# Ledger of designs, part 5: peptides against a protein of PDB entry 4AID

Target 1, 242 residues: chain A of PDB entry 4AID
Amino acid sequence: FDIKRKTIEWGGKTLVLETGRIARQADGAVLATMGETVVLATAVFAKSQKPGQDFFPLTVNYQEKTFAAGKIPGGFFKREGRPSEKETLVSRLIDRPIRPLFVKGFKNEVQVVVTVLQHDLENDPDILGMVAASAALCLSGAPFMGPIGAARVGWVDGAYVLNPTLDEMKESKMDLVVAGTADAVMMVESEIQELSEEIVLGGVNFAHQQMQAVIDAIIDLAEHAAKEPFAFEPEDTDAIKA

## One batch from the design tools (peptide; aimed at target 1 V103 A142 P147 F232)

Design b1_p9_3_s4 (made by RFdiffusion4, then SolubleMPNN; from b1_p9_3, 6 letters changed)
Fold by OpenDDE base, seed 4:
Structure b1_p9_3_s4 (fold): chain B 242 residues (1-242), chain A 9 residues (1-9)
Amino acid sequence: as target 1 above (242 residues)
Amino acid sequence: ALPKPPYVL
């Protein structure tokens, strides 16, 4: 197997991005690990547009497999067939920042699937899933103007905490999820307990700074392992209005 | 020209 791996220290944890071992049939596939939490992101895109396709058909599916959920108290009763509330929310968290980064006029079907393979009960797979999805898209050859990074920021004992553990989050006055490019914040989602706007804005800035190392790690992985860019030319929609 | 991602050499 031609395995490419990038490893960085990130928020006092080892982040590993790996490609080339699993899901080789996808356009892009990344196995991401932080602590003992493990996710597989796959990106697949259609090589043609469907006739009459008028919108960009991006689908993002975040899934927690029962084997990963078997370590989570109560995970045994996820009935097959509907995403949990968490899976639905995380799918949207991944979708929101990536959707604007596709080249305008690209209307080929894109499917991103993030599968939680292992959960350590410390590191939430949502942030890891966002990072892995970004990396998988960058490897795919799709006309995706990523990468995005992502970070969760907590506020514990009067300080920002990067990617707080599930236990640290119980003491956190902030659950702030940020995603962005090197240059821009693309998405903010926040649950805040009686914090000033200044602290929240500082949290967004902190997240954006801390995600740069992840963005750089995805770029380095993509330089060594990305597929050839898909030959795409957007139809000049302005030429049809003349 | 389409914008290229920074990782597309």
Scores: peptide ipSAE 0.101, ipTM 0.740, DockQ to the pose 0.383
OpenDDE base, seeds 1, 2, 3, 5: peptide ipSAE 0.055, 0.080, 0.071, 0.040; ipTM 0.716, 0.726, 0.726, 0.706

Design b1_p9_4 (made by RFdiffusion4)
Pose (drawn by RFdiffusion4):
Structure b1_p9_4 (pose): chain A 242 residues (1-242), chain P 9 residues (1-9)
Amino acid sequence: as target 1 above (242 residues)
Amino acid sequence: SPPVVPWEL
């Protein structure tokens, strides 16, 4: 039972989100394509709370398969091993904006895994990885508040540029990754060539405008394909506090 | 407080 939101031409690139064909046993699994870069994002959460668990345990693993680029690993063992700098960075990039959007009071294990299956030498899977992770989370039924969007905004020839490619990045004076909900920017990360607070803040806002088409697209797929929501009421400590 | 639907805004 196969389902896509393949629409969203997004910033001139085709973004497809598919579910129900791959990884049916995960709570949420989305194969996401942007251009010709492909990642599978899976989301599983435990349906129970561990005794005495006192914080919200969430793990995000982002991993690149070298076959995503037609190469065998250079390591002595010719197999991927410990995560690289890029994989751990991208893992925190997904975790940061998601961790706060789970319902306050929820402490079940949650694991989201994003695997890069194909890289097109143009579209960085890192942003795509964020979007696919957000899509799988919505579909899983876990207490995850609305979808997250994300984008990279560059600054080329005096204008904002959405999701610039790797060659466009050579000419950019700004590298800003923003992830947010429909209402709010949730995270920023950037490297900037001494641009003003105004332009930087402008890029953050441009990104938040430009990522709405993605949130819409996730909401659209969730409307056709999400699992039943997991019931979770927080404790009404409201009367005791007052 | 009611449960949250993960795709609703």

Design b1_p9_4_s1 (made by RFdiffusion4, then SolubleMPNN; from b1_p9_4, 4 letters changed)
Fold by OpenDDE base, seed 5:
Structure b1_p9_4_s1 (fold): chain B 242 residues (1-242), chain A 9 residues (1-9)
Amino acid sequence: as target 1 above (242 residues)
Amino acid sequence: MPPVNPYAL
């Protein structure tokens, strides 16, 4: 087993990104851990475009399956079959920042699956899922101009808090999820209680600064474990205007 | 900086 692992301290917690143990049939696969929350991200892409494909067929599926509930105190057997509202929202949170980063003209099918394997009831698997999905794409060889980082920012006792626990979030006046590259903010999602625009904009900047360590960790993992880049030349769409 | 092109590895 060729297992590659990156470990960083991030927001006072240990973030672990691991590849090469499980899901080896995927193009990219990352096991991400923060606290006792564990997610598996897998990226798979088609090696050819379907005839007549007119749009980029990216599918993102985040899942908090029943096997994780066996480690969630009070987790009842959720009936498998329909995404929860949370699973649907988090799937969109992952999709939004990654979709624009694929090379223009790439229309091969891409499937990202994020599966929550364990939840500690402190660390929300959504941010961890975003990070893991980014890492899995960077490892895959897909024409993805990542990595993205992601962060949640709270506002507790008049300060920014990076990736607040579920208990700290009860006292937070802000739930700000940011995703971005090293150079740009790609996505903001925010629920805000009576805060100034200045505090919110400061939260976006704080998130973008704090996610750089995650971006660097994904790059370091990819340098040691990425597959060869998929040979993709975008069709020169400027040549059809003669 | 431009996003790190994973094709530049």
Scores: peptide ipSAE 0.026, ipTM 0.638, DockQ to the pose 0.180
OpenDDE base, seeds 1, 2, 3, 4: peptide ipSAE 0.024, 0.024, 0.024, 0.026; ipTM 0.676, 0.686, 0.664, 0.681

Design b1_p9_4_s2 (made by RFdiffusion4, then SolubleMPNN; from b1_p9_4, 4 letters changed)
Fold by OpenDDE base, seed 4:
Structure b1_p9_4_s2 (fold): chain B 242 residues (1-242), chain A 9 residues (1-9)
Amino acid sequence: as target 1 above (242 residues)
Amino acid sequence: APPVNPYAL
């Protein structure tokens, strides 16, 4: 196995991005670890557009499989079936920032699958899933103008906390999820308890600053492990309106 | 070096 790995310290936790061991049949595949939370992101894209495809067919599927549920208190055997509310929400959190970053006119089917393999009950796999999905897309050769980083920001004891634990989140007055590129914030999702706009905006800036190390880690991994870029030229659709 | 991905890097 040609295993490539990037390891960084991030918010006082070890973030590991690994490729080349698992899901080698995908266009991109990243095993991401933070603490003892482990996710597998896979990116697969069609090498041609479907006849009559009029929109960009991106599907993001975040899933918490039963293997992780054996460590989650109250992990009922999730019936194979409809995504949970959490899985649906996290799938949207991943979709929102990545969708705009595909090259305009690319209408090949793209499927991103994020699978929670392990959960430590401290580190939420959603942020890790966003990071892993970004990395998997950057490795895939898809026409994706990433990477994105992601961060959760809490407000605990009058300070910003990067990726608060589930226990720290109980004391947090903010649940702020931010995703962005090196240059721009692409998505904000926030639940706040009686905080000033200044604190919230400061949280967005803090998140965007703290995610740069993750973006750099994805770039470094991609430099060593990315597939050849998919040769894509968008059809000049402006020529048909003349 | 040329960017490994002309879209991302």
Scores: peptide ipSAE 0.050, ipTM 0.706, DockQ to the pose 0.256
OpenDDE base, seeds 1, 2, 3, 5: peptide ipSAE 0.046, 0.034, 0.026, 0.024; ipTM 0.700, 0.690, 0.676, 0.668

Design b1_p9_5 (made by RFdiffusion4)
Pose (drawn by RFdiffusion4):
Structure b1_p9_5 (pose): chain A 242 residues (1-242), chain P 9 residues (1-9)
Amino acid sequence: as target 1 above (242 residues)
Amino acid sequence: PAPVILSRP
């Protein structure tokens, strides 16, 4: 039972989100393609709380398979091993904006794994990885507040540029990743060539405008394919506090 | 009450 939101031509690149064919045993699994870069994002959460668990346990693992680029690993063991700098960075990049959007009071194990299956030498899977992770979370039925969008905004020839490719990045004076909900920017991360607060802030806002098409697309797929929501009421400590 | 976790704006 296969389902796509393949629409979203997004910033001139085709973004496809598919579910129901791959990884059917996960709570949420989305194969996401942008251009010809492909990642599988899976989301599983435990349906129970561990005794005495006192914080929200969430793990995000982002991993690149070297076959995603037609190469065998250079390591002595010819197999991927410990995460690289890029994999741990991208893992925090997904974790940061998601961790706060789970319902206050929820403390079940949640694991989201994003695996890079194909890299097209143009579209960085890191942003795509964020979007696919968000899509799988919505589909899983966990208490995850609305979808997240994300984008990279560059600054080339005096204009904002959405999701610039790797060659476009050589000419950019800004590298800004923004992830947000429909209402709010949730995270920023950037490297900037001494641009003003105004332009930087402009890029953040441009990104938040440009990522709406993605949130819409996730909401659309969730309307066709999401699992039943997991019931979770927080405790009404409201009367005790007053 | 459970919060609404998904709505279209």

Design b1_p9_5_s1 (made by RFdiffusion4, then SolubleMPNN; from b1_p9_5 with P1A A2Q)
Fold by OpenDDE base, seed 2:
Structure b1_p9_5_s1 (fold): chain B 242 residues (1-242), chain A 9 residues (1-9)
Amino acid sequence: as target 1 above (242 residues)
Amino acid sequence: AQPVILSRP
């Protein structure tokens, strides 16, 4: 197997992005690890558009499989078949920043699946899932104008904390999830307790700054492991205005 | 400058 791996230190934790071992049938597949939390992101896209397809058919599915939750005391016996509220929320957190980055006019079916394989009970797999999904898309050859990075920012003891642990989040006055490109913030989701707008905006800027190392890591992985770009020419929609 | 914690001490 041609296994490519990128490792960085990020927020005092080792982030590992790996491709080439698992899900080789996908267009892109990334195994991402932070601490002992492990996610698999896969990206698959159709090589043709369906006749009469009028919208971009992107689906994002984040899944916390019951075997990954085996370390969680009181682990929810998720009944097979329906996404939990968390899985639905995180699927949207991944969807929101990536959807606008597809080339305009691309209407081939795209499926992103993020599967939590292991959870350490410290590092939330949502941020890791966002990063892994971005990386999988960048490797896929899909006309995706990524990468995105993502970060969670806490506010603990009057300071910003990058990707606070689940225990640190209990003391945090902020749960701020940010996703963006190198150049732009694409998504903000925030839960805030009695903080000024200045602190929140500072948190967005901090997140965007801190995700650059992740963006660079995805680019470096893609340079070594990306598939050839899918030959997609958008139909010249300007020719219909004549 | 806001104080930033990048790592656990």
Scores: peptide ipSAE 0.007, ipTM 0.499, DockQ to the pose 0.022
OpenDDE base, seeds 1, 3, 4, 5: peptide ipSAE 0.007, 0.007, 0.007, 0.007; ipTM 0.504, 0.508, 0.489, 0.534

Design b1_p9_5_s2 (made by RFdiffusion4, then SolubleMPNN; from b1_p9_5, 4 letters changed)
Fold by OpenDDE base, seed 2:
Structure b1_p9_5_s2 (fold): chain B 242 residues (1-242), chain A 9 residues (1-9)
Amino acid sequence: as target 1 above (242 residues)
Amino acid sequence: AQPVTLARP
């Protein structure tokens, strides 16, 4: 089996993006690791549009599996069947930056599933899940104009910190999650304690700069591992306005 | 570009 792996140093941690071992039935599948936090992202897309489909049917499902629950902070016996508040929020964090990057007019069903397999209690799987979802989409052949990168930025001891640990986050005056392409910030989510707008804007810029290494890593993985692009020609909806 | 490591099992 051809396992393809990209490894980078990122914020003083090793990020690993791997494809070809797990979920081969998906259009794209990436096992991502940072520290000992491990996520599996899968992307699946329909090869045809449903009759009468009027909107883009993208679904993103972030989930923390019960077998990983012994390694996840807060250890609540998740009753099978309903997303937790965290799973719902992280699903939205992944959805928000990727949704605009699909080719206009593409209305085939797309399902992104991010599964937390392991948590190290230091590295939050949300950022890793965003990165893995981006990579899985880039490998899938779906008409996705990614990659996106993502980063969390803290403000600790008067400095920006890339992807602070859960312990460093207790001392952080900022929880800033940013996602973007090489060229653009696509999403910002922030919780801030008594910081100037200048520091916050600097944090967005820092995040966007720091995520370039991840974007480049996804591109390099995709150059070696991506499926053939799905032959999608958007119906020339502009030709109907003449 | 650092090479993508191809692991063959």
Scores: peptide ipSAE 0.006, ipTM 0.452, DockQ to the pose 0.036
OpenDDE base, seeds 1, 3, 4, 5: peptide ipSAE 0.005, 0.005, 0.006, 0.006; ipTM 0.436, 0.433, 0.452, 0.448; seed 3 fails the geometry check

Design b1_p9_5_s3 (made by RFdiffusion4, then SolubleMPNN; from b1_p9_5, 4 letters changed)
Fold by OpenDDE base, seed 4:
Parts: C-alpha cells; sequence; structure tokens
Structure b1_p9_5_s3 (fold): chain B 242 residues (1-242), chain A 9 residues (1-9)
C-alpha cells in the first residue's frame, strides 16, 4: 500500500489526513483523524455527462453509521435508511462551500460520501468531515478549485475557541461553522446567544485564519497523492450568454 | 471519553 499521510497540530489537537489504505476504488479517498474521531471521505465523479443534464449533479452524503446501539445520544431512532437531522445538516454544510468551486460547465455526476468510523465524544465529526471531503476532492482529479478548509468557533469565557469539544460547546455562546478557500470565506453557519455582530465577524475571521493550516495540509497531501487532473474543457458557450 | 467505534470495516 502506498500510504501518504499529513499530520498537523490544529487547535491543540492532532489532525491526520491519510490516503492510500482504504476506498481505493474511489477517485479520491481520505481517512481523517482528529483526537480519536475518525472519518472516511470518498469522492467519485462520472467521466461523462448524462444526456440532457442541465444542472451540476453534486450529491453529498454524511453518515454516522453506529452499530453501537445506545452509545450516541439519539442513536435509538436511526431506523435504517433515513438520515438523521444531524446527517442532513452536515451533508448541507459540506455541500454549500464545495458546490461553487467546481469548474463552470462541469455537469458530470459527483458523489461525496463522508462516513464516521469512530467518535471520541469530544471532537465532532462534522468539521473533520468537511476537511476530509475537501481533501478527497483535491485527490480525485475532479475539476474542483479547492481545497476548502473548515472550522468551528466557540465563544467561551470571552474568547474564541477553535473546534470546541462537545463539552466546551455547552458553555459556548456561539456555534459558528465557517468554510472557505485560502482567499475567501465560502460559507458561514451560526447559532449565537446575545453576541454582537463584531464578535461574530471576528469569529469568521478567526476561523478563516485558523483553517489556513488545514488548507496547506490538504495541498501538501494533494501534491504527493492526487490523481492526474481529469481532462475537462468547459464548452465556451458561457461566453456567448454574457 | 472512550472512543465509540461506529463502523467496523
Amino acid sequence: as target 1 above (242 residues)
Amino acid sequence: AQPVTLYRP
């Protein structure tokens, strides 16, 4: 197995991005670890457009498949086959920032699947899933203008906290999820408790600064492990509609 | 906390 790994310290935790061990049948596959939380992201894209495809068919599926009945709060009602509210939300959190970064005119089917393999009950798999999905896309050869980074920001005791633990989040006045490229914020999702707009904007900036190390780690992994870019020439038809 | 294994490959 040609296993390539990038390890960084991020928010006082070790982030590991690994490729080459699992899901080799995907176009891109990344095993991401933070603390003892582990996710597998896979990216698969069709090598042709479907006849009559008029929109970009991106599907993102985040899954927390627990066989451990009763260890995750709320796990008792995962009837096989429907995503939980969390799985639906996180799938959207991953989708939103990545969708605009595909090359214009690319209408081949893309499937991103993030599977939670392990949860430490401290590090939420959602941010890790966003990072892993970004990395998997960058490795895939798909015409994706990533990477994105992602971060959660809390506000605890009058300070920003990068990727607060689930316990720290109980004391946080902010749940701010940010995703972006090196140059731009692509997505903000926030739940806030009586905080000023200035604190929230400062949180967005803090997140964007803190995700640069992740972006750089994905780039470094991709330089070593990415597949050859898929030969895609957008039809110049978009130049005629301006 | 002890990690919860969600998926065994």
Scores: peptide ipSAE 0.028, ipTM 0.683, DockQ to the pose 0.017
OpenDDE base, seeds 1, 2, 3, 5: peptide ipSAE 0.006, 0.012, 0.024, 0.006; ipTM 0.432, 0.481, 0.655, 0.417; seed 1 fails the geometry check

Design b1_p9_5_s4 (made by RFdiffusion4, then SolubleMPNN; from b1_p9_5, 4 letters changed)
Fold by OpenDDE base, seed 2:
Structure b1_p9_5_s4 (fold): chain B 242 residues (1-242), chain A 9 residues (1-9)
Amino acid sequence: as target 1 above (242 residues)
Amino acid sequence: AQPVTLERP
């Protein structure tokens, strides 16, 4: 097996991005670990466009499978079925920042699947899932202009906290999820309790700064592990304006 | 750049 691993310290926790062990049938696959939370992201894309495809067919599925819940007291027996509200929300959190980063005119089917494999009850798999999805896309050869990073920011005891634990989040006046590229914030989602706009904007900046280490880690992994870029030539849309 | 560990099993 050709296993490639990138490890960084991030917010006082070890982030591990690994490829080459599992899901080799995917175009990109990343096993991401933070604490004892573990996610698998897979990216698959069609090598041709469907006839008459008029929109970009990106599907993002975040899944918290019942076997990952083995440490969750009161473990939700999720019946195989409809995504939970959380799974739907996190799927959107992953979709929103990645969707605009695909090369214009690319209309091949893309499927991103993030599966929670383990949950430590401290580190939320959503941020880790965003990072893993970004990494899987960067490895895939899809015409994706990533990576994205992601971060959660809390406000605890008058300070910003990067990726607060689920227990620290109970004391946090802010739940701020940010995703972005090296150069731009692509998505903000926030729940705020009686904080100034200045603190919130400072939180966005803090998140964007802190995610650079993750972006760099994905780039470094991709330099070693990415597939050759898919030969995609966008149809010259200027030729239709004649 | 921190080292990418290439583990070959």
Scores: peptide ipSAE 0.007, ipTM 0.485, DockQ to the pose 0.036
OpenDDE base, seeds 1, 3, 4, 5: peptide ipSAE 0.006, 0.005, 0.006, 0.006; ipTM 0.463, 0.442, 0.489, 0.462

Design b1_p9_6 (made by RFdiffusion4)
Pose (drawn by RFdiffusion4):
Structure b1_p9_6 (pose): chain A 242 residues (1-242), chain P 9 residues (1-9)
Amino acid sequence: as target 1 above (242 residues)
Amino acid sequence: SAPSYGSSS
């Protein structure tokens, strides 16, 4: 039972989100393609709370398979091992904006794994990885507040540029990753060539405008394919507090 | 009461 939101031509690149064919045993699994870069994002959460668990346990693992680029690993063991700098950075990039959007009071194990299956030498899977992770979360049925969008905004020839490719990045004076909900920007991360607060802030806003098409697309797939929502009421400590 | 989620405001 296969389902796509393949629409979203997004910033001139084709973005496809597919579910129901791969990884059917995960709560949420989405194969996401942008251009010809492909990642599988899976989301599983425990249906129970561990005794005495006092914080919300969430793990995000982002991993690149070297076969995503047609190469065998250079390491003595010719197999991927410990995460690289890029994999741990991207893992925090996904975790940061998601961790706060789970319902206050929820403390079940939640694991989201994103695996890079194909890299097209143009479209960085890091942003795509964020989007696919968000899509799988929505589909899983966990108490995850609305979808997240994300984009990289560059600054080339005096204009904002959405999801610039790796070659376009050589000519950019800004590298800004923004992830947000429909209402709000949730995170920023950037490296900037001494641009003003105004332009930087402008890129953040441009990103938040440009990522709406993605949130819409996730909401659209969730409408067709999401699992039943996991019931979770927080405790009404409201009367005790007053 | 259970909060709504998976949608926008």

Design b1_p9_6_s1 (made by RFdiffusion4, then SolubleMPNN; from b1_p9_6, 7 letters changed)
Fold by OpenDDE base, seed 4:
Parts: structure tokens; C-alpha cells; sequence
Structure b1_p9_6_s1 (fold): chain B 242 residues (1-242), chain A 9 residues (1-9)
């Protein structure tokens, strides 16, 4: 197997991005690990547009498999067939920042699937899933103007905490998820307990700063493992209005 | 060299 791996220290944890071992049939596939939490992101895109396609058909599916969920108290009763509330929310968290980064006029079907393979009960797979999805898209050859990074920021004992553990989050006055490119914040989702706007804005800036190392890691991985860019010419939509 | 992500060819 031609395995490419990037490892960085990130928020006091080891982040590993790996490609080339699993899901080689996807356009892009990344196995991401932080602590003992492991996710597989796959990106697949259609090589043609469907006739009459008028919108960009991006689908993002985040899934926690029962084997990973079997470590989570209450995970045994996920009835087959409907995403949990968490899976639905995380799918949206991944979708929101990536959707605007596809080249305008690209209307080929894109499917991103993030599968939680292992959960350590410390590191939430949502942030890891966002990172892995970004990496998988960057490897795929899809016309995606990534990478994005992502970070969760907590506020514990009067300080910002990057990617707080599930236990640290119990003491956190902030659950702030940020995703962005190197240059821009693309998405903010926040649950805030009686914090000033200044602290929240500082949290966004902190997240955006801290995700740069992840963005750089995805770029480095892509330099060594990305497929050739898909040849895509957007139809000049301005020419049809004449 | 940084890959040209989203390159329209």
C-alpha cells in the first residue's frame, strides 16, 4: 500500500491524517486519528452532471457506527436507518463550511461520508470528522477550494481551550465550533453561557489561529497524495442571459 | 508546491 501520513501535535494531542490504506475506491479517503478517536472520511464525486441539474448536489453524511458507539453509554439502541440528532447536526457542521468552497457552476454530485470507527470518550469525532472531510476532498481531485480547518473552543477557568475533552466540556462556559480556510472563517456554531461578545470573538480568532496547523497538515498530505484535479470548465452562465 | 485546490482546467 502506498500509505501517506501526516502527524502533528495539535492542542496537546497527536493528530494523524492517513491516506492510501482504506477506501481506495473513493476519490479521496482519509483516516484521521486524534487520541484514540478514529474517523474515516471519504469523498466521491460524479464525473458528469445529471441532465437538468439546477443546484449543487452535495450530500454530507456523518455516521457513528455501533462498534464505535458501543463505547458510548446508550449507543446500543440506534435503530438502523435514521441518523441520530448528533449525526444530523454534525453532518450539517461539515456541510456548512465546505459547500461554499466548491467552484461556482460545479453541479456534479458530491458525497462526503464521515464514519466514526473508534471513540475514546475524550476526543469528540465531530471536529476530527470536519478535518478528515476537508482532507478527503483535497485529495479527491474535486474542484474544492479548500482546505478547511476546524476547531472547538472551550472556556474553562477563564481561558480558551482548544478541542476540550468531553470532561473539560462539562466545565466549559463555551462550546464554540469554528471552521475556516487559511484566510477566512466560513462557519461559526456556538453555545455560550453568560460570556461577553469580546470573549466569543476572541474564541473565534483563537480557533482560526489554531486551525492553521491543521490546514497546513492537509496541504502537506495533499502535496504527496492528492489526485490530479478533475478537468472542469464551468458553463458561462452569463452567456445564457444574452 | 501547494496544490491548486479548486483549479478550473
Amino acid sequence: as target 1 above (242 residues)
Amino acid sequence: ARPEFGTVK
Scores: peptide ipSAE 0.207, ipTM 0.818, DockQ to the pose 0.195
OpenDDE base, seeds 1, 2, 3, 5: peptide ipSAE 0.169, 0.102, 0.108, 0.142; ipTM 0.811, 0.767, 0.721, 0.785

Design b1_p9_6_s2 (made by RFdiffusion4, then SolubleMPNN; from b1_p9_6, 7 letters changed)
Fold by OpenDDE base, seed 3:
Structure b1_p9_6_s2 (fold): chain B 242 residues (1-242), chain A 9 residues (1-9)
Amino acid sequence: as target 1 above (242 residues)
Amino acid sequence: ARPPFGTVR
């Protein structure tokens, strides 16, 4: 197996991005680990557009329930249970920042699946899932103008905390999730308890600064492990209006 | 080889 791995220290934790071991049938696949939380992101895209496709058909599916295929004796594929509220929310958190970054006019079907393989009950898999999805897309060859980074910012004891643990979040006056490119913030989601706008804006800036190390790690991984870019030429939409 | 999308520095 040609396993490529990038390891960085990030917010006092080790972030590992790995490709080449699991889900090799996907266009891109990344195992991301922080602490003992482990996620698998896979990206798959259609090599052609469906006839009459008018919109970009991106689907993002975040799943925390690992049904180990093979440990249920008796072959009843229980239909994928309806996503939990959390799974639905995190799927949207991943979708929101990545959707705008696809090349304009690309209307091939794209599926991103993020599966939580392990949860340490300290490190939330949502941020890790965002990072892994970004990395999987960058490896896939899809016309995705990422990477995105992501970060959660807390406010604990009068300071910003990068990716607070679930226990630290109980003491946090801020739950601020930010996603962005190297150059821009793409998404903010926030729950704030009695903090000034200055502290919140400072939190967005802090998140965007701290995610640069993740963006750089994804780029480094992609330089060594990405598939050849899909040959996509945007339709010259200006030629049809003449 | 073309660089990956978005990874061109």
Scores: peptide ipSAE 0.347, ipTM 0.891, DockQ to the pose 0.338
OpenDDE base, seeds 1, 2, 4, 5: peptide ipSAE 0.312, 0.346, 0.330, 0.279; ipTM 0.879, 0.886, 0.885, 0.863

Design b1_p9_6_s3 (made by RFdiffusion4, then SolubleMPNN; from b1_p9_6, 6 letters changed)
Fold by OpenDDE base, seed 2:
Structure b1_p9_6_s3 (fold): chain B 242 residues (1-242), chain A 9 residues (1-9)
Amino acid sequence: as target 1 above (242 residues)
Amino acid sequence: ARPEYGTTR
């Protein structure tokens, strides 16, 4: 087994990104751990475009499986078949920042699956899932111009808190999820309780700064474990103007 | 040039 691992300290917690142990059938697969929360992200992409494919067929599926649900608050026995509201939301949180980073004209099917394997009741698997999905795509060889980082920012006792625990979030006046590249913020999602725009903008900046360590960690992992880039040449769109 | 996917610093 060629296991590659990157470990960083991030927001006072250990973030571990691991590849090479599990899901080897995927183009990219990353096991991400923060505290005792564990997610598996897999990226798979088709090596050809389907005939008549007119849009980019990206599917993102975040799943909190029943075996992890014994440690997930509110994780009642979900009947197999429909994503929960949370799973739908987090799938969108992952989709939004990654979708625009695929090379223009790439219309091969891409499937990103994030599976929560363990939950510690402190660290929400959504941010970890975003990070893991980014890493899995970077390892896959897909024409993805990542990585993205992600961060949650709270506002507790008049200060920004990076990736607040579920308990700290009860006291937080802000739930700000940010995703971005090294250079740009790609997505913001926020729930805010009576905070100034200045504090919120400061939170976005704080998140973007704090996610750089994660971006660097994904790059370092990819340098050691990424597959060869898929040879994709976009069709010369100039030929369609004739 | 190979597109530097995912490792572009």
Scores: peptide ipSAE 0.040, ipTM 0.730, DockQ to the pose 0.521
OpenDDE base, seeds 1, 3, 4, 5: peptide ipSAE 0.037, 0.033, 0.032, 0.029; ipTM 0.747, 0.733, 0.715, 0.694; seed 1 fails the geometry check

Design b1_p9_6_s4 (made by RFdiffusion4, then SolubleMPNN; from b1_p9_6, 6 letters changed)
Fold by OpenDDE base, seed 3:
Structure b1_p9_6_s4 (fold): chain B 242 residues (1-242), chain A 9 residues (1-9)
Amino acid sequence: as target 1 above (242 residues)
Amino acid sequence: AMPEYGTVR
């Protein structure tokens, strides 16, 4: 197996991005680890557009599969049923920042699946899932103008905290999730408790600064493991209006 | 040149 791995220190935790061991049938696949939380992101895209496809058919599916070796909270055999509220929310958190970054006119079906394989009860798999999905897309050869990074920012004891633990989040006055490219913030989702706009804006800036190390790590991984870019020429939409 | 998909610097 040609296993490529990038390891960085990120917010006082080790982030590992790995490809080439599992899900090799996907266009891109990344195993991401932070602490003992482990996610698998897979990206698959169709090599042709469906006849009459009018919109970009991106689907994102985040899944917390309870069968991951007794280390996932929620222990009941949920059948292949309706996504939980959390799974639905996190699927949207991943979708929102990546959707705008596909090349205009690309209407081939894209499926991103993020599966939680292990949860340490400290590191939330949502941020890790966003990072892994970004990395999987960058490795896939899909016409994706990534990577994105992501970060959660807390406000604990009068300071910003990068990716607070689930226990630190109980004491946090801020739950701020940010996703962006190297150059731009693409998405903000926030729950704020009695904080000034200045502190919140500072949190967005802090998140965007801290995610650069993740963006650089995805780039480094992609330089060594990305597939050849899919040959896609955008339809010259200007030629049809003349 | 097609833009390098996946890692646009």
Scores: peptide ipSAE 0.044, ipTM 0.726, DockQ to the pose 0.491
OpenDDE base, seeds 1, 2, 4, 5: peptide ipSAE 0.037, 0.037, 0.038, 0.033; ipTM 0.695, 0.689, 0.702, 0.646

